Peptides against a protein of PDB entry 5HOI. Designs and how they scored, part 317

Target 1, 351 residues: chain A of PDB entry 5HOI
Amino acid sequence: FRYMPFSPAGTPFGFTDRRYLTMNEVGYVSTVKNSEQYSITVSFFDVGRFREYHFEDLFGYDLCFLNEKGTLFGQSKTGQIQYRPHDSIHSNWTKIIPLQAGERITSVAATPVRVIVGTSLGYFRSFNQFGVPFAVEKTSPIVALTAQNYRVFSVHYSQFHGLSYSLSELGTSSKRYYKRECPLPMSLPNINSDMKKDANLDYYNFNPMGIKSLFFSSYGDPCIFGSDNTLLLLSKWRSPEESKWLPILDSNMEIWKMSGGKETTDIHVWPLALAYDTLNCILVKGKHIWPEFPLPLPSEMEIRMPVFVKSKLLEENKAILNKKNEIGADTEAEEGEEDKEIQIPVSMAAE

## One batch from the design tools (peptide; made by RFdiffusion4, then SolubleMPNN)

Design b1_p28_8_s2 (from b1_p28_8, 19 letters changed)
Fold by OpenDDE base, seed 1:
Order: C-alpha cells, then structure tokens, then sequence
Structure b1_p28_8_s2 (fold): chain B 351 residues (1-351), chain A 28 residues (1-28)
C-alpha cells in the first residue's frame, strides 16, 4: 500500500496528458502536461461570478482544493503549497511544508478562513487564509481532507484499524473535536473482483482508498462517496452518542431506476457536492468511471433522504433562521425537551 | 444544471409509461 495524493473528485491522467486536479460545485481545476511543465486552468460553473484563469506550474502540483474565494495547490513530495485567490485584490502566497523522509502531503483543504494540510505520517497542519500557521497536530495517517468554514472532515487510514474519520472545528484559539478518529464504515475497493477491467486498475493506482469525493453538505454535514458509489452522510454529529453514517444514495440503483431497469454498466456518477436534497454530480458515460475532457455539464440527482433526516434538517434550518432573527431580539426561549424518539422502521434500512 | 432524470432519459430512451410501470414495480 502507498499513500497517494488525494483531492476531492480528482481524476487520473490515464493514457492522456491531462486530468482534473479537483472539482466541486464551484468549478473544476485541470492540469495538462507540457514537456516538463504543467499548465493549470481554474474553471468555474458560474461564469458570471468568476473568470477562468490559467498559469504555468513548474512544480507539478498533484493536490488541489477549490473554494469560492481561491484555489489551494500542493505538491505531495516536495511539500510546496500555493494559495491563489480568485480575486486579484489578494496576493498569491507560497509555503513549503516541512516533510520527513518518506512523508507525503496526502490531502489539502481550504476555506475562506482556513488552510489545512494532512500528511501520510498524520501531521495535521492548520493555517489561516494568508498562510499564517496555527498549529501542528499528530494524528493517525491522513488520506483525505475537506473543510467548510471552520469545520474540517478528515479521513485517516491505518493498516491495523482501516479507515477512521474526524470532525473538528478550527476556532481562533483551539481545535474542537466533534468526532475523533472514529471508525468509518466505508468499503475499500476490492482488488480481486473490480480490477478485471484495466480502467479500474488505473483508478485504483491513483486512488487506492476509492474515495471519489468528500464534502460538506449545504447543511454542514460531512459526506463521503466511495468506490461502492454510495453517498454516506454523517447525521447527528453534534450528538456524539446519536451520530451515524446514513447511506442516503445508492447511485447505481438510482441510475438503474431512472433508466427503467436497463443495463447501465457504461454510466457512472461522479460526485461534486450535496445541496439540500440534491446531489450535484457529473454523469459519466464510457469505459472510465471518471469524467474525461471536455467536462460534461453537471447533473442534479435527487436523493431520498430518510424522512427523519429531512424533518431534522427542516427543524435545524428553522432553528438557524430563528437564531438569526433572535440575535436581533434578546427573548428567553424555553428549552422544551420533546425527546420524540422516532423509531426508524427496520424496513427502510433494507431498501 | 440538468436534472439527472432528464439526462438518463436522453442516454437511455424509454417511454414515460415504461418508466412509470418500472417505478410502480419497485414500490411493490
């Protein structure tokens, strides 16, 4: 096993000179090999809000994270990172992350307020948006990162313990954990069954964890999309005892349903983001499970959230809307303890 | 954005009646 550089929805080169470094709801970052150099293009889905830009990459960036304010690049072997704001008002900055012998940057994430670097030795490095360091923490080996605002979702891998995850908040003074290295119930790619197709072997060599993407939902819930094409959502993460992974979408089953039960072995979901009850994705038709060039237009796939998640999300949204209104008005709202223990019928876990 | 259902219908042409019947069979 080797720790590989991971970026959300990143694609391999395959037999081409080009790949996507990352893609999400904001846009997509591509790189093209040009002799010993790379040309990077940062493209956006909202062409009215953002202008596409490109630059020459002399370092061979193999890590990327795109947000609404900028793009973070990283080089897994050298430890170089670069942040490029989309707005020219803010300067680009470059930093070298000190790496030990054999250490690799395995993932990077950036929000408008935080930059995070994770390594194969489990060094978790946090910075502000200007590259000022906050802390260095030693964790289990990091294989994937995503972040939203101050929250970080990290995936860890141990040869002895398999996959784990952490959910943390990077405040100004301290890191708070909501979850710390808890078991992640995601299936790893099955080398023996799935590797009969050369295209699957190429993808496995690029991404041995099979994590196609990870992101936060529009509601701030951690989401992960594995090699099994199931979207997992971490529900109730604020309550450590109640927190659980929900399989909110089997994308293969949903494609099969939408086709009218036709053979759909040549179509694949490539996840971008989860907005409300809709998975933003690329529908990929072809031999490869990842999008090629040109990038197809994003598609919206409705998810059947369990009724209990939709109701709580509606209540949390009402509570967030009410708190946004109440930060204008000092009124004492009573803590009504309605512990409605909504029993999930066992039947909905089997469909 | 394009709805996945519309894109799948484009990629795998089926009648709305066939799709409805299939969805009714999956809900039985």
Amino acid sequence: as target 1 above (351 residues)
Amino acid sequence: MVKAKEKIKELYPTTEEELKKHLEELNK
Scores: peptide ipSAE 0.256, ipTM 0.676, DockQ to the pose 0.474
Fold by OpenDDE base, seed 5:
Structure b1_p28_8_s2 (fold): chain B 351 residues (1-351), chain A 28 residues (1-28)
Amino acid sequence: as target 1 above (351 residues)
Amino acid sequence: MVKAKEKIKELYPTTEEELKKHLEELNK
């Protein structure tokens, strides 16, 4: 097993010279390999509120987190981090995180008030927005981080225990846990079934946990989107005994419904954020499950609990078709491979 | 932002005509 640098909705290079370091509801950060350096662009969806900017990266930043006030960059091997405010009033700052032999920064997060660094050895480092350190804590190995205001959602990995999560609040004087290394009920990528396609192997090598993104909802609930393309939301996290993960969207099912029941193996949801009752996402058409260049415009997908299993709908529609064919049996069966369009019930197609 | 349903229809333009045709055939 190899710890890889993780950033929310980051993409691999694949066979290209360019990738997205991160993307969310604010914008997207891209990097292009030049001969001896990288070229980083920070782009925004609200072009009226923010100005796109560019800089040369001599360090090869492989970690990124974008928020409304600035961008945090990190280099997983060297331990270098850089914070770049979007506003020119505030100065950029750079810091080196001390790493042990073989230790990597695995994830970084930034809010307008906090900077967080997580490592492959489970060092959790917290800073203010100016890079002043608060604390260093030893946890299980950190594989992903996101943050909103003072709250941090962290994902941990152990070879013995699998995936766990923590939810914490970084006050001025102390860290409070709402959840501490609790089991995360997320499926890991299935190497045997999914790796038959080369494109899936490239993505697995980039992101072996299959976490496409994690974020806080507009209501401040932790969300995670795994390799199964299901959006999980942590409900009732303030009540330890009542807290549960809710599968609030099966994106494969929703694409299948929206397509009229066609085989949609070439369309993928790439998650950005959860705003109220809508998933902000990129709809990706093609061989790769991640967005390429140029970035398509974001789409809104309405949240619905997966009430229906595709297999059950397929069985019900087959049973309806067979009953209709038994009533209409007098017309000659031309064995045309009519792609049996799975009739979505009108009630489900109108939704 | 574009609604996902509208973007899926753009990516699969045949779906609405085929779905409408199938619905018209089902209502016959």
Scores: peptide ipSAE 0.246, ipTM 0.629, DockQ to the pose 0.422
Fold by OpenDDE base, seed 3:
Structure b1_p28_8_s2 (fold): chain B 351 residues (1-351), chain A 28 residues (1-28)
Amino acid sequence: as target 1 above (351 residues)
Amino acid sequence: MVKAKEKIKELYPTTEEELKKHLEELNK
């Protein structure tokens, strides 16, 4: 087994000089190899909100994380990281992460308030958005990271125990665990069955864990999309004993259903984000399971959220509304609580 | 954004009746 640099929805070069370093709901980061250097482009889906920018990469960045405020780059072998705000008002910063002999940065994540670096030896390094270090923790080997606000979802790998995950919150003074190296019930790529296609071997060599992406949902739930094309969501993570992974979408089954049961072996879901009840994804048509160039327009795939997850989201939203009303309730106005019944689509009432 | 259902219908044209029947068979 070899630890490889992971970025959310990153693609291999394959036989080309270009790849996506990362992509999500905000945009996509591409790199083009030009002899001895790389040209990186940061592109956005909302062209009215953000301006595309490019720069020359002399380091060969192989790690990337995109958020609404900036892009984090990393070089897995040298330990170099760079944060580039999208706004020119804020300065870029670069630093070197100290690596031991044979250690690699395996994943990086960035939020508007935190930068996280994970390594093949299980060093978890946390920083603020300006690159000021908070802590270094030793964990099991980190293979993937994502973050939202102060929360970090980390995936770990052990040769003896397989995949595990952690969910943590990075305060200013302390790290809190909601989950710490708990078993992750995600299937690893099957080397014997999947490797019959050269394209699957190329992808396996790029990403041996088969994690196409991981992200937080719009509700702040950890999501992971594996090689089995199943979207897993971590439900009830605030209650450690009640927390469970939910298979909320089999994307192969949904494509098959949407086609009317036709052979869809040339169509692949490439996950970007989960927004409410909708998987934002790229529908990839072709031999490769990953998007090529130019990037197809994102597609929205509706998910059937389990009723108990919807009910809990409704209760959490009601509790948030009630807390907002309690904070606002020093002013007398009696005006009608229009119970905006979130109309559960009629199609879910028949199971 | 484009709905995946619309995009898949473009790529694999099927009648709404065929799709309805197929979905009813999968829910049995």
Scores: peptide ipSAE 0.248, ipTM 0.672, DockQ to the pose 0.444
Fold by OpenDDE base, seed 4:
Structure b1_p28_8_s2 (fold): chain B 351 residues (1-351), chain A 28 residues (1-28)
Amino acid sequence: as target 1 above (351 residues)
Amino acid sequence: MVKAKEKIKELYPTTEEELKKHLEELNK
């Protein structure tokens, strides 16, 4: 087993000189090999909100995380990280993460308020958006990170215990765990069955965990998309006893349904983000399971969220709205009783 | 954004008969 640098929805070079370092709902970061150097381009889906920019990479950044305020880059071997704000008002900063012999940065994440670095030895390093360090924690080996605001979703790997996950909040003074190294019920890539296709072997060598992406939903729920093409959502993570992974989308099954039961072995879902009840994704047609160049336009895939997840998300949103209204002014918002009987699908009521 | 369902339907045009069979299989 080899720890590889992971970035959300990052693609391998394959037989090309170019790859995506990362992509999400904000945009996509590409790198092109230019002799001994790399050219990095940060592109955005909302071209009206953001301006595409590029720079020369002398370090060979192999880690990336894109957010609405900037891009974090990392070099897995040297420990170099760079944060580049999208706005020219804020300065770029560079830092070297101290690595032990054989240690690698395995994942990086950035929010407008936090920078997180995870390593193959399980060092979890937190910084503010200006690269000021908060803490170093020793965890199980980190294989993937994502973050939203102050929340961090981390995936860990142990040779003895397999995959685990943590969900934490990085306050100013302390780290709070909602979940700490709990078992992650995600299937690892099956080397024997899936590796018969060279394209799958290339992807496995790039990403041995098969984690295509991980992100927070628009509601702030941790999501992970594995090699089985199933989108898992961590529900009820605020209640430790009630927390469960929900398989909210089998993307292969949904493609099969959308095709009318046709053989769809040449279509692949590449996950970007979960916005409400829609998976933002790239529909990849072809031999490779990852998007090539040029990047196809994003597609929205509707998720059949179980009614109980929609109702709780609505209740949690109402509770968040009510807490905001209890902290905000006395405006009498009328009780619109839309008692729409949410019909429970029969298939979830019988087991 | 493009709806995945529309894009997949363009890539895999389904006849009404195929759609009917598929719906019958999904309801078993």
Scores: peptide ipSAE 0.253, ipTM 0.673, DockQ to the pose 0.483

Design b1_p28_8_s3 (from b1_p28_8, 17 letters changed)
Fold by OpenDDE base, seed 3:
Structure b1_p28_8_s3 (fold): chain B 351 residues (1-351), chain A 28 residues (1-28)
Amino acid sequence: as target 1 above (351 residues)
Amino acid sequence: MVKAAEQIKKLYPTTEEELKKYLEEKNS
């Protein structure tokens, strides 16, 4: 196994001189090979809110994370990272992450308040948005990171234990774990079935975990989209004993239904974000499972939970409603609105 | 954004009757 640099929804070069370093609901970052250098462009879907910008990259950045305030770049081999605010009022900063022999930065994440660096040796490094370090923690080898506000979703890989995940909050003084290296029930790419097409081999060599993207939902739930094209959502993560992964969308099945049951082997979902009950994605038509150039317009795909999961959620929501009605008689305790776990809307269960 | 269902319907035109019949056959 080889640890590769991961960025959310990043694409390989393939047979081209250009690729997407990352993409999400905010926009997309592209890089073009130009002799010995790269030209990076940061583009946005909301052209009224943000101005596209570009710069020359002499370092060969292979890691990227885009948020509403800036873009984090990383070079997996050298340990160089750069944060570029979208607003010119704020200064760019560069830092070198010290790497051991053979260590690689495997993933980077940035929020308006935190920068996170994960490595192939499992070094988890946290910084503020100005590149001031908080801590270094030793974990299992990190293969993917995403972050929202103070929360970090990390995916780990061990040759002996497979995939695991952590969910943590990076306060000012300490890291809190909601989940710490728990088993991740995601299917790995099946080398024998999927590699029948050369295009899938190129993607597997670029991303051996098959994690197309990971993000937080608009409700702050960790989401992961694997090689099986199933969107998994971590529900009840505030309650460690009740927390579970929900298969909230089989994108292959949804494309097939939307086609009227036709063969849709040339259409692929490329995930961007989960906004409420809608997966923001790129519909890719062609031989490659990833978007090429120019980038197609983003599509909205409604989440249809599998009927067997809908029935369980309906039963659980009824049980929660019944418990709330039983508890709601005696204690007017003003439990502050902020920590209420946003229940999956009952509307998702009614179809 | 564009609805994925509308884009896929344009790529693979099908009748609502064909889709309904197909869903009935899969749920039986």
Scores: peptide ipSAE 0.256, ipTM 0.652, DockQ to the pose 0.449; fails the geometry check
Fold by OpenDDE base, seed 2:
Structure b1_p28_8_s3 (fold): chain B 351 residues (1-351), chain A 28 residues (1-28)
Amino acid sequence: as target 1 above (351 residues)
Amino acid sequence: MVKAAEQIKKLYPTTEEELKKYLEEKNS
């Protein structure tokens, strides 16, 4: 097994000079190899909100994380990281992460308030958005990271225990765990079945875990999309005993249905984000399971979970709160009420 | 084909009214 640099929805070069370093709902980051240099372009889906920009990369960044405020870059071997705000008002910063002999940065994540670096030795390093360090923690080897606001979803790999995950919150003074190195019920790529196509070998060499992407949903639930093309969502993560992974979308089955029951071995889902009741994705047509250049337009795929109930319950709770405020009840709406898990009534969760 | 920008804008409603309108258009 080899620890490879992971970025959400990143693509291999394959036989080309180009790849996507990362892509999500905000946009996509591409790199082009020009002799010994790289040209990086940060592109956005909302062209009205952000301007595309490019720069020369002399370091060969192989890690990337894009958010609404900036882009984090990393070099897995040298330990260099760079944060580039999208707005020119804020300065870029660069830092070297100290690595041991043979250690690699395996994943990076950035939010508007946190920067996270994970390594092949399981060093978890946290920073603020300005690159000021908070802490260094030793965990099991980190293979993937994503983050939303103060929350971090980390995937770990051990040769003895397989895949595990953690869900943590990076406060100002302390790290809280909601989940700590719990078993992740995701299938690893089967070398014997999946490698029958040469196109899958290149992808396996790029991403041995088969994790196409991981993200937080619009509701703040951890999501992972593996090599089996199933979207898993972590439900009830605030309740340690009730927390479970839900297979909310089998994308192969949905493609099969959309085709009218035809064999669709040439259509692939490439996950971007989960917003409300829809998976935002790229529909890839061809031999490769990843998008090539130019990037196809994003597509929406409806999920089978009653996420509409969560939206309605949020609206109802807001409407109840607004009515309480109009009645002059000084209920200090503790900022903690927005962070309550919406209890879906058992009757509606079974439909 | 919905433009990528329009799809993303539907995924990120800036107002509760835009969210409600999106949900109404999806249920119709």
Scores: peptide ipSAE 0.041, ipTM 0.446, DockQ to the pose 0.038
Fold by OpenDDE base, seed 4:
Structure b1_p28_8_s3 (fold): chain B 351 residues (1-351), chain A 28 residues (1-28)
Amino acid sequence: as target 1 above (351 residues)
Amino acid sequence: MVKAAEQIKKLYPTTEEELKKYLEEKNS
């Protein structure tokens, strides 16, 4: 097994000189091979809010994470990372992550307040948005990371234990775990059935875990989209014993329904984000399961969450609001993240 | 953003009646 660099919704080069390093609801980062260098472009879906920019990459960045404030780049072999704010007011910074012999950076994540680096040896490194280090923790080997604000969703792989996940919060002084290396009930790519097409083998070689993306929902729930094209959402993660993965969308089944039961083997969902009850995705038509160039316009796929799941999420959100109101009375404001009022969409509140 | 259902419906034109019938036949 080889640990490969993972970025959310990143694509392989395949037979081309270009790929997406990452994509999400904010935009997409592409890289083009040009002899011994790469040209990186950071593009945005909201062209009115952000200006596209490009730069020459002499390092061959193979890791990327895009957020609303900047882009984190990483080189898996050298340990170099670079953070590039979208705003020119803020300076770019670079850092070299010390790697052991054979260690690779496997994933990077960045929020407006945190930078996270995960490695094939399970080193979890945290920084602020300016590259000031907080801590180094040793975990099981990290294969994927995403982050929202101070929260980090990490996926781990062990040859003995398979896939696990952690959910943590990176406060100012300490790391809190909501979940720590719990089993992740995600199927790995089936080499024998799915690899019949060369295109699937290319993707497997790029991403052996088959994790197309992972993100936090608009409600702050960890989401993962595997090779089975099922969107899993971690429900009740604040209650360690009640937490469960919910298969909230079988994208193959939804495409099949939307087609009127026709064969849809040439249509693929490429996940970007979960916004309320809608999966933001790229609908990929063709032989490859990943988007090619030019990038198709993002699509919204409605998630028909069972009413019973919606009601539970609403109860959880209400319980969180009530706990905030109770804690707000007595204890001095630790500057805990204002979990901004989770605007429960009227659609979810009305069922 | 574009609705996935509208895009897929354009790629695979079907009637709601055909879809309903097919879902009934698949669940039987």
Scores: peptide ipSAE 0.267, ipTM 0.663, DockQ to the pose 0.433
Fold by OpenDDE base, seed 1:
Order: sequence, then structure tokens, then C-alpha cells
Structure b1_p28_8_s3 (fold): chain B 351 residues (1-351), chain A 28 residues (1-28)
Amino acid sequence: as target 1 above (351 residues)
Amino acid sequence: MVKAAEQIKKLYPTTEEELKKYLEEKNS
């Protein structure tokens, strides 16, 4: 296993000279390779509130986090971080994070009040918005970070224990844990099943955890979207005994339902944010599971519990077909019947 | 923002009229 730099909804270069460093409900950050340099553009969905800006990147930033007040950049190998406020009233600042031999920055997060850096050795570094350090904590290896206000959601990985998560609040005087390195019930990418397409191998090499994004909901609940295309929400995290992960959206099932039960293998959900009861996402059409250029307009998808599994519907439809074939002995079984569009039950189409 | 259901319906039209409308909107 290799620790890779993670940013929320970041995309690989693939066969192109450009990628998204990060994207969320605020906007998207792109980078274009030009020889040994990069040009970074910070774009916004609300063009009335924010002005797009660009700059030359001489460091090759491979980590990014966008919020309503600024953009945090990081270089995973050198330990350089840069914070760029969107408003020109506040100055940009740069800092070098001290890294040990072989240590990498694996994730960065920024809120209007906090900057967080996580590493492959499990160093958790916290700063204020001006880059003044608060603390350094040693945790299990960090693979992903997100933050909202003073709250941090961290994902950890151990080769022996798999995925875990922490939920913490970074006050002025102390760090409070709501959850500390608890098991994360998320499926890892299956190399044997998922890697049948070259495009999936490129994405796996970029993001071996398959975490497409993680964010806080508008209600302040931790959310994670894995390689299984299921949105998980951490419910009741204030009550340790009642805390549970809820699969609040199976995006593959919802696309299949919305299509009328058609084959939707060329459509992918790329998660941005959870706003109330709607997943903000990019609908990606094509061979790649990630958005290319230009970025499609964001879509709203209503959250629904995955009550129906496509496998159960397939089994039920096979059982119905077998019962029909037991009644009608004489019709030649044409081999072509396996590809028949599964009729969505009228009850599922009416909701 | 656009509703995902409307976009998916455009991508997977159920009628020839919906397909025609999708092609008109894509070529405009």
C-alpha cells in the first residue's frame, strides 16, 4: 500500500495535462501542467459572490482544500503549504511542515478559523487561519481530512486494522474528541472486480482508498462517499452509544431508478456536498468515473435510504421469469433474454 | 443547480420526443 495525497473530490490527470485538485459546493480548483510549472485556477459556482482567480504554481501542489474564505494548498513531498484568502484584504501565507524521511502530507483541510495537516505517519498538525500553530498530535496514519468551523473529521488507515475515523473539535485551549479512531464501516476498492477497466486502474493508483470525497453536511454531520458510490452519514455522533453510520444514498441505485431501470454504466455520481436533504454532485457521463473538462453544472440528488438492492430485484425478476417459463414449456430459450431491462416496480417509480 | 432526475431523464429518454428534445438542447 502507498499513501497518496488526498483532496476532497480531487481528480487524476489521466491522459491529460490538467486535473481538479479539489471541488465542493463553493467551487472547484484546477491545475494545468505547463512544462515544469503548473497554473492553478480557483473557480466558484456563485460567480456573483466570488471572482475567479489564477496563479502560477512553482511547487506542484497536489493537495487542496477550498472553503468560503480561502484555499489551502499543499505539496505532499516537500511539506509546503500555502493559504490564499479569496479576499485581497488578507495576505497569503506559506509555511513548510517538517516531514520525516519518507513522511508525506496525505491530506489538508481549512476552515475560516483552522488549518489542519495530516500525514502518512499520523502527525496531526493544527493552525489558526493565519498559520499560527496550536498543536502537534500523533495519531494513526491519516489518509483523509475535512473540517467545518472548529470540527475535524479524519480518516485513518492501518494495514492491520483497516479504516478508522475520528471526529474532534479544535477549541482555543484543547482538542475534544467525539469519536477517536473508531472503526469506519466503508468498503475498500476491490482490485479484482473494479479494475477490469483501465480507467478504474488509473483512479485506483491516484486514490487507493476509493474515498471520492468527505465533508460535513449542512447540519454538521460527517459524510463520506466511497468507491461503492454509497453516501454514508455519521448519525448521533454526540451520543457515543447511539452513534452509527447511515447509508443515506446509494447513488448507483438512484441513477438506475431515475433512468427507468436502464443500463447506466456510463453515468457516475461525483460528490460535492450534502445540503439538507440533497446531495450536490456532478453527473459524469463517459468512461472515466471522475469529471473531465469543462466541468458539468452541479446536480441535486435527493437522499434516500438504499432499501432496494439491485441484486434482490434481479433475483425477484429471475424468479418471476422462471415461474413464467414453467407455465410455457414450448418457447425456445433465445440466449438474448439476459439483457432485458429490469422493470422497476411501480411502487419504486411512484416514490 | 439542476435536478439530477431531469438530467438522467434527458440522458435516458423514455420517449422519442424526450430524445428529440435532449438532442435539440445539446446542439443549442
Scores: peptide ipSAE 0.265, ipTM 0.615, DockQ to the pose 0.291

